# Ledger of designs, part 250: peptides against a protein of PDB entry 8YR4

Target 1, 309 residues: chain A of PDB entry 8YR4
Amino acid sequence: PRGSPALQLVVLICLGLMGLERALNVLVPIFYRNIVNLLTEKAPWNSLAWTVTSYVFLKFLQGGGTGSTGFVSNLRTFLWIRVQQFTSRRVELLIFSHLHELSLRWHLGRRTGEVLRIADRGTSSVTGLLSYLVFNVIPTLADIIIGIIYFSMFFNAWFGLIVFLCMSLYLTLTIVVTEWRTKFRRAMNTQENATRARAVDSLLNFETVKYYNAESYEVERYREAIIKYQGLEWKSSASLVLLNQTQNLVIGLGLLAGSLLCAYFVTEQKLQVGDYVLFGTYIIQLYMPLNWFGTYYRMIQTNFIDMEN

## One batch from the design tools (peptide; made by RFdiffusion4, then SolubleMPNN)

Design b2_p29_1_s3 (from b2_p29_1, 24 letters changed)
Fold by OpenDDE base, seed 5:
Structure b2_p29_1_s3 (fold): chain B 309 residues (1-309), chain A 29 residues (1-29)
Amino acid sequence: as target 1 above (309 residues)
Amino acid sequence: MEEEKRFEELLEEAREERKKELEELKKAL
């Protein structure tokens, strides 16, 4: 952000906190591994208690439990509010200036409140997309790369390959299926707007409809429009379930293959029992931000399609 | 119809400009 050194410092602090989140994502599974190994070795209580206390503290900083964001993520989100507000206002003023440069006919043909609603949807979508790209997409890609490097160096090259193939297939299928479903969503939103426009027109012309006793005809026409909408809504919702199930299947197969391979290496005494727990914990930690990726990519597409209408 | 098409074209141009500004903002971050 040009013009405020305070907001530049906040951005640098947020980037530092993002780096700390990446370090926590590696450290938390390592400390959990160490607890399992110390329990297996029947280590003295003092070493176990210190390792457990350190793990719980790191887990509090990380979060990633039952829907709770970690302390570091919450602090980052809180600091980012001011940066987001500055960016939103800048985009809003740019859209507003551009709308004023648009022809007088466009301003006369549309109610100013509808224009403002399109502008507000536009600004919210762009600012949300930017914040999402910076705080979810880039960190998730970094965590995947760090995960591949970690598993390749400290386990076996086969684990790094399984994670690489699983995550690459997951991302590719997410993009392809999401692009495919966008067509159904556009058709749904177009039919929703057409159904709403018919309902509004029928209600505005209520006196004319009543005078001609056409109420039953307008109700049946509205019912047909709703049935057509619900048919498109079902296709959109079913395509979403198919995406989620495909994603779950890819992660499940990757987890199965890697867990079986890890269990085999533990039976051969090449890996410890803690390494099996580390692998499972780390894969689940990679899956959570990827599942959010699918949800926010869907929200971004919603907001872009809702700007079209 | 023609004004709606011209409005869709202007919206598509404004989306492409926003996409370019978003890519420039991605390059400037």
Scores: peptide ipSAE 0.000, ipTM 0.235, DockQ to the pose 0.017
Fold by OpenDDE base, seed 4:
Structure b2_p29_1_s3 (fold): chain B 309 residues (1-309), chain A 29 residues (1-29)
Amino acid sequence: as target 1 above (309 residues)
Amino acid sequence: MEEEKRFEELLEEAREERKKELEELKKAL
């Protein structure tokens, strides 16, 4: 944000907190590994208790697994509210200024409510997209890269390759299937609007419909429109289920391949029991933000479409 | 709730449009 050193400092703190979240995403599995190793070694209670306490504290800072956002993420989100409000207001004022620069003919052809709705959608789309890119996309990609590097350096190149292939396939399928399903969603939304328009038109013509006793005809016409809508809705919903299932299969196969390989290396005494637990924990941890990626990619795509209109 | 509110808003917009059309029709009669 240009012009407020306080907001610039808040942005820097938020970026620092994002870096801390990435560090926590590596540290939490490591501490969990260490607990398992200390338990297997029958280590003294004091060392175990300290490691467990440290793990729980790090897990509180990180959050995740339970659907709870971590303390660091919550603090970041809280601090970001002021930056978002500043950005929103700036975008809103720019849109409003631009609307006033438009010709009188453009304004006479549009209802004030429609103009305000375009302005609000434009503002929400830009601010939401920026916040989303900074706080969800970039961190998720960073976590994947850090994960690949970590497994490649500290385990074996094969683990890094499994994670790379799994995450690359997951992302690719998420994009491809999301783009494919967007066609069904657009068709659904168009049919929804058409169905609503028919209902509105029939209700506005209520006196005419009553005069001609055409109520049964209008009800049947509305039923046909609903059935057509529901057929498109089903395709949209079924395509979402297919996306989720495809994602689950990719993660499941990656988890299976990596877990079997890790188990094998543990039997060969090349890895510790804790390293098996680390792998499983870390893969599940990488999956959590990715599960939202399809929803978020769709949000981005919707925001781009809403900015084109 | 949000869909109902959106339907109510659409119904209000449509009622205002029909009121204008009815006023134009009343001026033409």
Scores: peptide ipSAE 0.000, ipTM 0.237, DockQ to the pose 0.015
Fold by OpenDDE base, seed 2:
Structure b2_p29_1_s3 (fold): chain B 309 residues (1-309), chain A 29 residues (1-29)
Amino acid sequence: as target 1 above (309 residues)
Amino acid sequence: MEEEKRFEELLEEAREERKKELEELKKAL
């Protein structure tokens, strides 16, 4: 982005955050190994608790699975919205200006409808997504119930309670925040359709625009419509980052509480080191399907809003 | 989909109306 030193700085920060994500992918396993070693050596509780807290903090920065839901990834995604919007707006204005520079014969010979139809091919996947959600949601809920029963029977009832509260809070917040986001998405889609309609209207009036030498006026009017759209798009995209960060916080708090409690019971010789490894592995295994559930619920709600338009 | 189809239909109707208006304007000149 040659025109804004602020956007250049944001790009450099995003590149730095990508480097940090790679460092976290190496550091998180190292800290996990250190916890297992400290548990095996029967190290003092203070050293163990500090290492567990540091691990959970690093895991919060990385995210629960692929790093896509991690704090660093969410911060990168949030900062990148402004760079993407600047680039998109520049490309759209260049295309629109170039279309108005083309000859009248080019506009009369092309069905203006075919150029717009290339943008709309994304929507046809809805019915397959509903079936896929039912076949993934039911197994995921079953795995959570099995997990709660397993931890309640083979561990202390407190572990089953932590898993239950964490998963229930995760699901509830996912639904509530997604329903809240629907308002921003509907407003964005309505403004997108209005911006598209203005572009089509200007291109249909190409002869009139050329007669009055009004190409610069129509480009400026389209720029204003894009800026208004991008203001709503930013709210939609920022609300998605907020959802992902809220999910990451809930899983991070559940992992912290359960990992500290498990580590404490290992120090009291009530649990083995293997039980700590099992707990951490099982929470990560439960998180993966839940992250997919949150994505599919978002996609279904997306497709319902995109069908209402 | 129904609103996109309705929007495509409204765009086609608006194109046909403007094409008629342009043809009427060309006949009036």
Scores: peptide ipSAE 0.000, ipTM 0.206, DockQ to the pose 0.011
Fold by OpenDDE base, seed 3:
Structure b2_p29_1_s3 (fold): chain B 309 residues (1-309), chain A 29 residues (1-29)
Amino acid sequence: as target 1 above (309 residues)
Amino acid sequence: MEEEKRFEELLEEAREERKKELEELKKAL
């Protein structure tokens, strides 16, 4: 943000907190490994208690339990509110200025409510795209790269290859199936708007419909529109289930292959029991943000379309 | 004034709908 040194400092702090989140994503599994190894070795209580306390503290900072955001992520989100508000207001003012520069003929052809809806869509699309790119997409890709490097260096090149192949396949299938699904979702949204418009037009013309006894005809047209909508909704929902199942299969195959390989290396005394638990924990942790990647990609794509309109 | 209030109400409704869509999306994941 050009013009506020305070907001620039907040952006730098948010970037530092994002770096800390990446470090926590590596450290939490390592400390969990160390707990398992200390338990297997029957280590003294003082060493175990310190490692467990440190793990719980790191896990509190990270979050990543079922539905809990970590302290670092919450602090980043809180600090980012001011940057988002500044960016939103700047985009709103730019869109508003641009709307006032448009020809009188463009304004006379559109209702004020449509113009305001275009302005809000444009602002929300730009701010959404930027936030999803910076806070979700880039960090997730960074975590994957860090994970591949970590497994390649501390386990074996085969683990790095398994993670690379699974993540590449997961991302590719997520993109391809999401792009395929977007056609059904666009058709659904267009039919929803058409169904809503028919309902509104019928209600606004209620007196005319009553005058001509056309109530049965309008109900039938509305029923046909609902059936057509539900047929598109089913395709959209079924395509989501197919995406989720495809993602789950890729995860399951990657977890299976890597877990079997890790178990084999533990039997060969090349890895410890804690390293098996590390692999499972770290892989599940990498997949949590990836499950949202298909959602983020759709939101990015939707917001990009809403910016073109 | 009245048009500005209606505009703020429409913006709040649109924000609440998006918040609900985001929460439904969080429940579906």
Scores: peptide ipSAE 0.000, ipTM 0.265, DockQ to the pose 0.090

Design b2_p29_1_s4 (from b2_p29_1, 26 letters changed)
Fold by OpenDDE base, seed 1:
Structure b2_p29_1_s4 (fold): chain B 309 residues (1-309), chain A 29 residues (1-29)
Amino acid sequence: as target 1 above (309 residues)
Amino acid sequence: SSLEKQLLLQLEEARREIEEKRKEIEKLK
């Protein structure tokens, strides 16, 4: 972004955060190895607990294995919103300015293509909803139930309780925060449609705009509409980052509680080192489908809003 | 001109693809 030193700094910070994410991808396995070694050596509880806590903190920063939901990734995504908005606004203004150089015949083809695409999006949305319920929601719920049963039977009732509480809280917060986000998304879509309608109207009346030499006025009016849209888009995108971070925090707390408890039972020789590895791996495996659950529920909500308009 | 229409269609298609890819990236995040 050539026009704002602040946005250039944000880009540099985002690049630095991408580098940090790569460092975390190396450090997390190293700390995990160190935990396994300390468990094997029957190290003192204080050293083990500190290493486990440090590992979980690093894992919280990294996220659930994809990195997409980690604190660092969320922070990067949050900071990048303004850069994306600047770039989008610049492209939209360039397109709009160029459209005002071009004649009326483009608009007739556009309306037909836009109506067709709204219809195709509606159909794709319903099909996507059904596929999501069948292929993601039901399997994820099954995996959670199987996990609770497995940990309750083979480890201890406490592990089953931790998984139950963690997953129940995760699902509940995902639904509640997504419903809360729907308000911001509806407001964004309404303003997007209004901004688009204004652009279309200005361009349909291009001859009148040119006759009055009002091109600069229409560009400024469109710029103001984009700024208003981007204010709502920022709320929508920031609420998404908040959802992802809330999900990451819930999983992080569940992983911390369960990993500390598992490590304690290994020190008492009630569990093996392999059981610690199993617990951590299984929680991360449960998290991956749940992350997709949040994403697709958000998609469903978007598509419902897009069908209502 | 026919070229201007084609450029506009390509710009709108590119905007649509960027917005779809953005929606897909929002679906992948």
Scores: peptide ipSAE 0.012, ipTM 0.350, DockQ to the pose 0.085
Fold by OpenDDE base, seed 5:
Structure b2_p29_1_s4 (fold): chain B 309 residues (1-309), chain A 29 residues (1-29)
Amino acid sequence: as target 1 above (309 residues)
Amino acid sequence: SSLEKQLLLQLEEARREIEEKRKEIEKLK
């Protein structure tokens, strides 16, 4: 972005955070290996607890296996919103300016029916996604229930309780925060439609705009509409980052509590080293599809909102 | 975010397919 030193600094910070994500991707497996080795060697509890706590902290920074919900990834995504908005606005204004330079015949040949058909294909694609989501949500809920039963029966009842509380809190917060963010999404969609309508009206009246040499004025009016839209988009995107970070925190707390408890029971020879590996792997595996659940529930709510309008 | 990127990519791909089909329909004109 030429012209905004603040946005250039944000890009450099985002690149630095991407470098940190790569370092975390190497460090997290190393710390995990060290925990397994310390458990095998029957190391002192203090050394083990410190290594486990450090691992969980690094895992909180990294997030799940994809890093998409980690603290560093969420911070990067939050900072990147302004850079994306600047780039999007610049591209939209270039397209709009170019459309005003195009001939009348190209504008008159765009029947309103094609824009509607693009909207209908968008809604049909979202409906196909909803079916895919239902087929992924139901198995994920089944895996959670199976996990709670498994940990309650084959581990100490405290492990089943930790998984139950973690997953119940995760699902509840996902629903509540998604319902809260729906208000920002409705406002964003309404402003997007109003911005599109203004662009279409300006393009339909392009002869009048060209006759008065008002192209620069219409571009500036469109810029103001985009800035208003981007103010609402920022609230929507920031609320998504907040959701992802809240989810990451809940899983991080569950992983911390369960990993410390499991490590303690391995030191007391009540569980094997393999059971610690199993618990950590299973919690991470449950988290992977649940990360998508927030996106899924959001998509379902968006379709319900788009059907109510 | 990855599904938003995939959905945005699918919307961009659907826009690209619509633009390609539109170019094909304009070539038939």
Scores: peptide ipSAE 0.006, ipTM 0.350, DockQ to the pose 0.023
Fold by OpenDDE base, seed 4:
Structure b2_p29_1_s4 (fold): chain B 309 residues (1-309), chain A 29 residues (1-29)
Amino acid sequence: as target 1 above (309 residues)
Amino acid sequence: SSLEKQLLLQLEEARREIEEKRKEIEKLK
């Protein structure tokens, strides 16, 4: 935000809070491990109570591990409202100024309501895309990298490799299947618009339709358009289920491989029982934001396409 | 119901546009 030192400070605070969220994503599993170890060792109540209280406090700050529901995330989102409003207003004013610089022929050829709708879509697309990149995509990638480094350094290189392979495969399949799915979604949206246009045209011409007793014919045409739409909708929905199931399978296989390996190392006394719980907890925490990654990636793609038009 | 409301809204918008065009055509007569 050029021109407001207050908004620059808010951006710096939001970046600091993002760093804190990353630290919490590492600390929460560590404290949970420590609780399990203290319980296993039958540690004194004072040490256990302090560790549990600290864990619960950190978990309150983190929230559900998605980085969306925690106190830190909520505070970040709250502070970011002013930055988003400033950015939105700036983009809107730039679009509006550019529209006024466009030739009178452009203003005569396009309805003012369509122009405003394009401006609103453009503004929402830019501000939304920036917010999704900065607050959802980048943090999720950072958490994955931090996770790989953490498991590689504090467990064994094999754990880091499992997490790396699992997350790389997950991201790759998410991108590939999302791009494949985008074709079905575009076809569905095109057919939805065509079906809607036919319904509107038929209803606008209702006097003519009534005069020719063509009501049954228009209903049948609309039915055929709905059936065609539903066939495309089914492909779109089925492709989403396939994406979700593929993602679930990849995470499940990664969790299985890592959990078996962790259990083996615990039996060899190379790891503690708490480390097994840490691994499972941490993988689940990494999975939670990733489940939305396909939605974010699609929103980013849609917003880019809407900006190109 | 949400689709019907959106269709009704589009129908009202399209009716308004037709009525505006009809008024423009009547002004040309």
Scores: peptide ipSAE 0.000, ipTM 0.279, DockQ to the pose 0.015
Fold by OpenDDE base, seed 2:
Formats: C-alpha cells, structure tokens, sequence
Structure b2_p29_1_s4 (fold): chain B 309 residues (1-309), chain A 29 residues (1-29)
C-alpha cells in the first residue's frame, strides 16, 4: 500500500509477528522439554514454577489449536484487517470506475449480473454444515466427558474439576460471545447488500451517468458506501479476533492451573513425570476439537443470518 | 443474503427487461 505510511508500518509489524510465530514454534517445545527434565531431576519448586509459568505464557502467545488462535496470530489478524480493507476498497473502486468508462456496447452485450456474481462464491450447503456440526459436536462432548471421568478416577478429583470448569467456561463464553457478534454480522450483511444494490443501480443507469458526465460523482458515492460497509466489517472481524482471544485466555488459564497442580503433585511423589506429560497432551487434544466446534458454530450462525436476509 | 442476492439479481434482470421494453416502446412512438 504505497499511499499511506501508517499501513506500510502495519505490514512491517505483521511480517515481524510472522517471524515471532516461527520463533515460538521452536521455543515452546524447548521449554516443555525443560519442564520434563526439571521434574525428573526433582528440581526446587521455585525453578519449576517459573519454567511452567514461562511455558504457559509462550503457549498463550503461540496458540495450541488448529489455525493458531494464539495472541500473536490474533494480533496479526487484527492489524491486517485495515490493510485488507484498503486493498479491497482500492480494487473495487478501480473496477467500478473502469466499468463506467466502458462503452455502451459492452454494457448492452454483457449481463452486468454475472460480473457481480463473482463475489457470491461462499454459499456452502447449510445441510452439509449442520451434518458436520452434529458429527463433530457429539464426539467432542463425549471426549470431554471421558476426559473428566478419566482424570477424576485416575488422578485427584481436583484435575477433573479443573477440566470441567475450563471446558464449561470455554463453551459458555463461545456461545455468549458468538451471539453478541451476530448483531455486527447482521448489520454488516445489510450494508453489503445496500452497497451492492447501489453499484448495480449505478451500472444499470450508466447511459444517464455518461450523459451527465457524472462518473466521478457515482464513484465518490460508491466510495462512501464502501467506507460505511468497511466500518461494519471491521467491527465484525474485530469481534471475531476478540472471540478467539477469549478462547485462548480460557485455555491458557486451564493449562496454567492444571500444569502447576500436576507439577506440585509430581514434586510430592504422588504422580509421575509421565502423568504431567499425559495431562498436558490430553488437555491440548481436548481443546483442538473445541476450537473447530467454535468455528463451525460461527459458520452455521453466519449461514442462518445469511438466510434471514 | 444468498436469497437477497438472488432477488437482487432477479430485480436487476427484471429492471433490465423493463428498461429494454421501455426503450422498444419509445422507439415505436
């Protein structure tokens, strides 16, 4: 984006954050190894607690799920919204201006509706998404229940309680924040349709626009409509980043509480080092399907909103 | 939105047909 030094800086920051993600992918396994070594050596609690806390912080930055819901990835996604919007708006205005410059013969010979249909690729079958939801939700809930039972029977009851509280809080916050986001999505979709309708009406009346030499005026009106749409799109996209970050915080808190408790029981010789590895691995495995569930629930709600309009 | 987009496309086609018919009627006058 050559036109704004601020957006160039944002692009450079996003590239720096991508480099940081690569560094975290190396550091997280190293810190996990160090925890296992410290547990094996029966290191003092202070050193162990510091290393566990540092690992969980790095894991929070990296993210644990498919699609990297980590803080660094969320920050990158958030900053990239403005860059994407600038690029999209520039391309849309160039296309719209070019369409108004085209001859009467081009507009009469081509169905203008086909050019605007290129944007509509996203209608995934609602039935396919519902089936996918059922086939992923039920197994995920079963895995959570099995996990709670397993940790309650084979570990201390405190581990089962931590898993239960973390999973219930994760699901509840996912639903509540997704319902809150629905308002922003509806407003965005309504403004998208209004912006499209204005573009269609302007292109259908191109003869009148040419007669009055009003192409610059129609381009400016379309620009204003795009800016209004992009203001709502930003709220929708930023609310998605907030959802992902909230989910990441719940995972981070659960991993912190459970990892510290497990490390403590290993120091008291009530659990083995293998049990610490088991807990960390199993928690991460439970969160992966839940992150997919949150994505699918969001997709279904999008499709329902898209059907109501 | 897909229904509204289909409706908008149908409305666009209907407006185009109306405008073509209007231009044909104006050429006959």
Amino acid sequence: as target 1 above (309 residues)
Amino acid sequence: SSLEKQLLLQLEEARREIEEKRKEIEKLK
Scores: peptide ipSAE 0.006, ipTM 0.304, DockQ to the pose 0.011

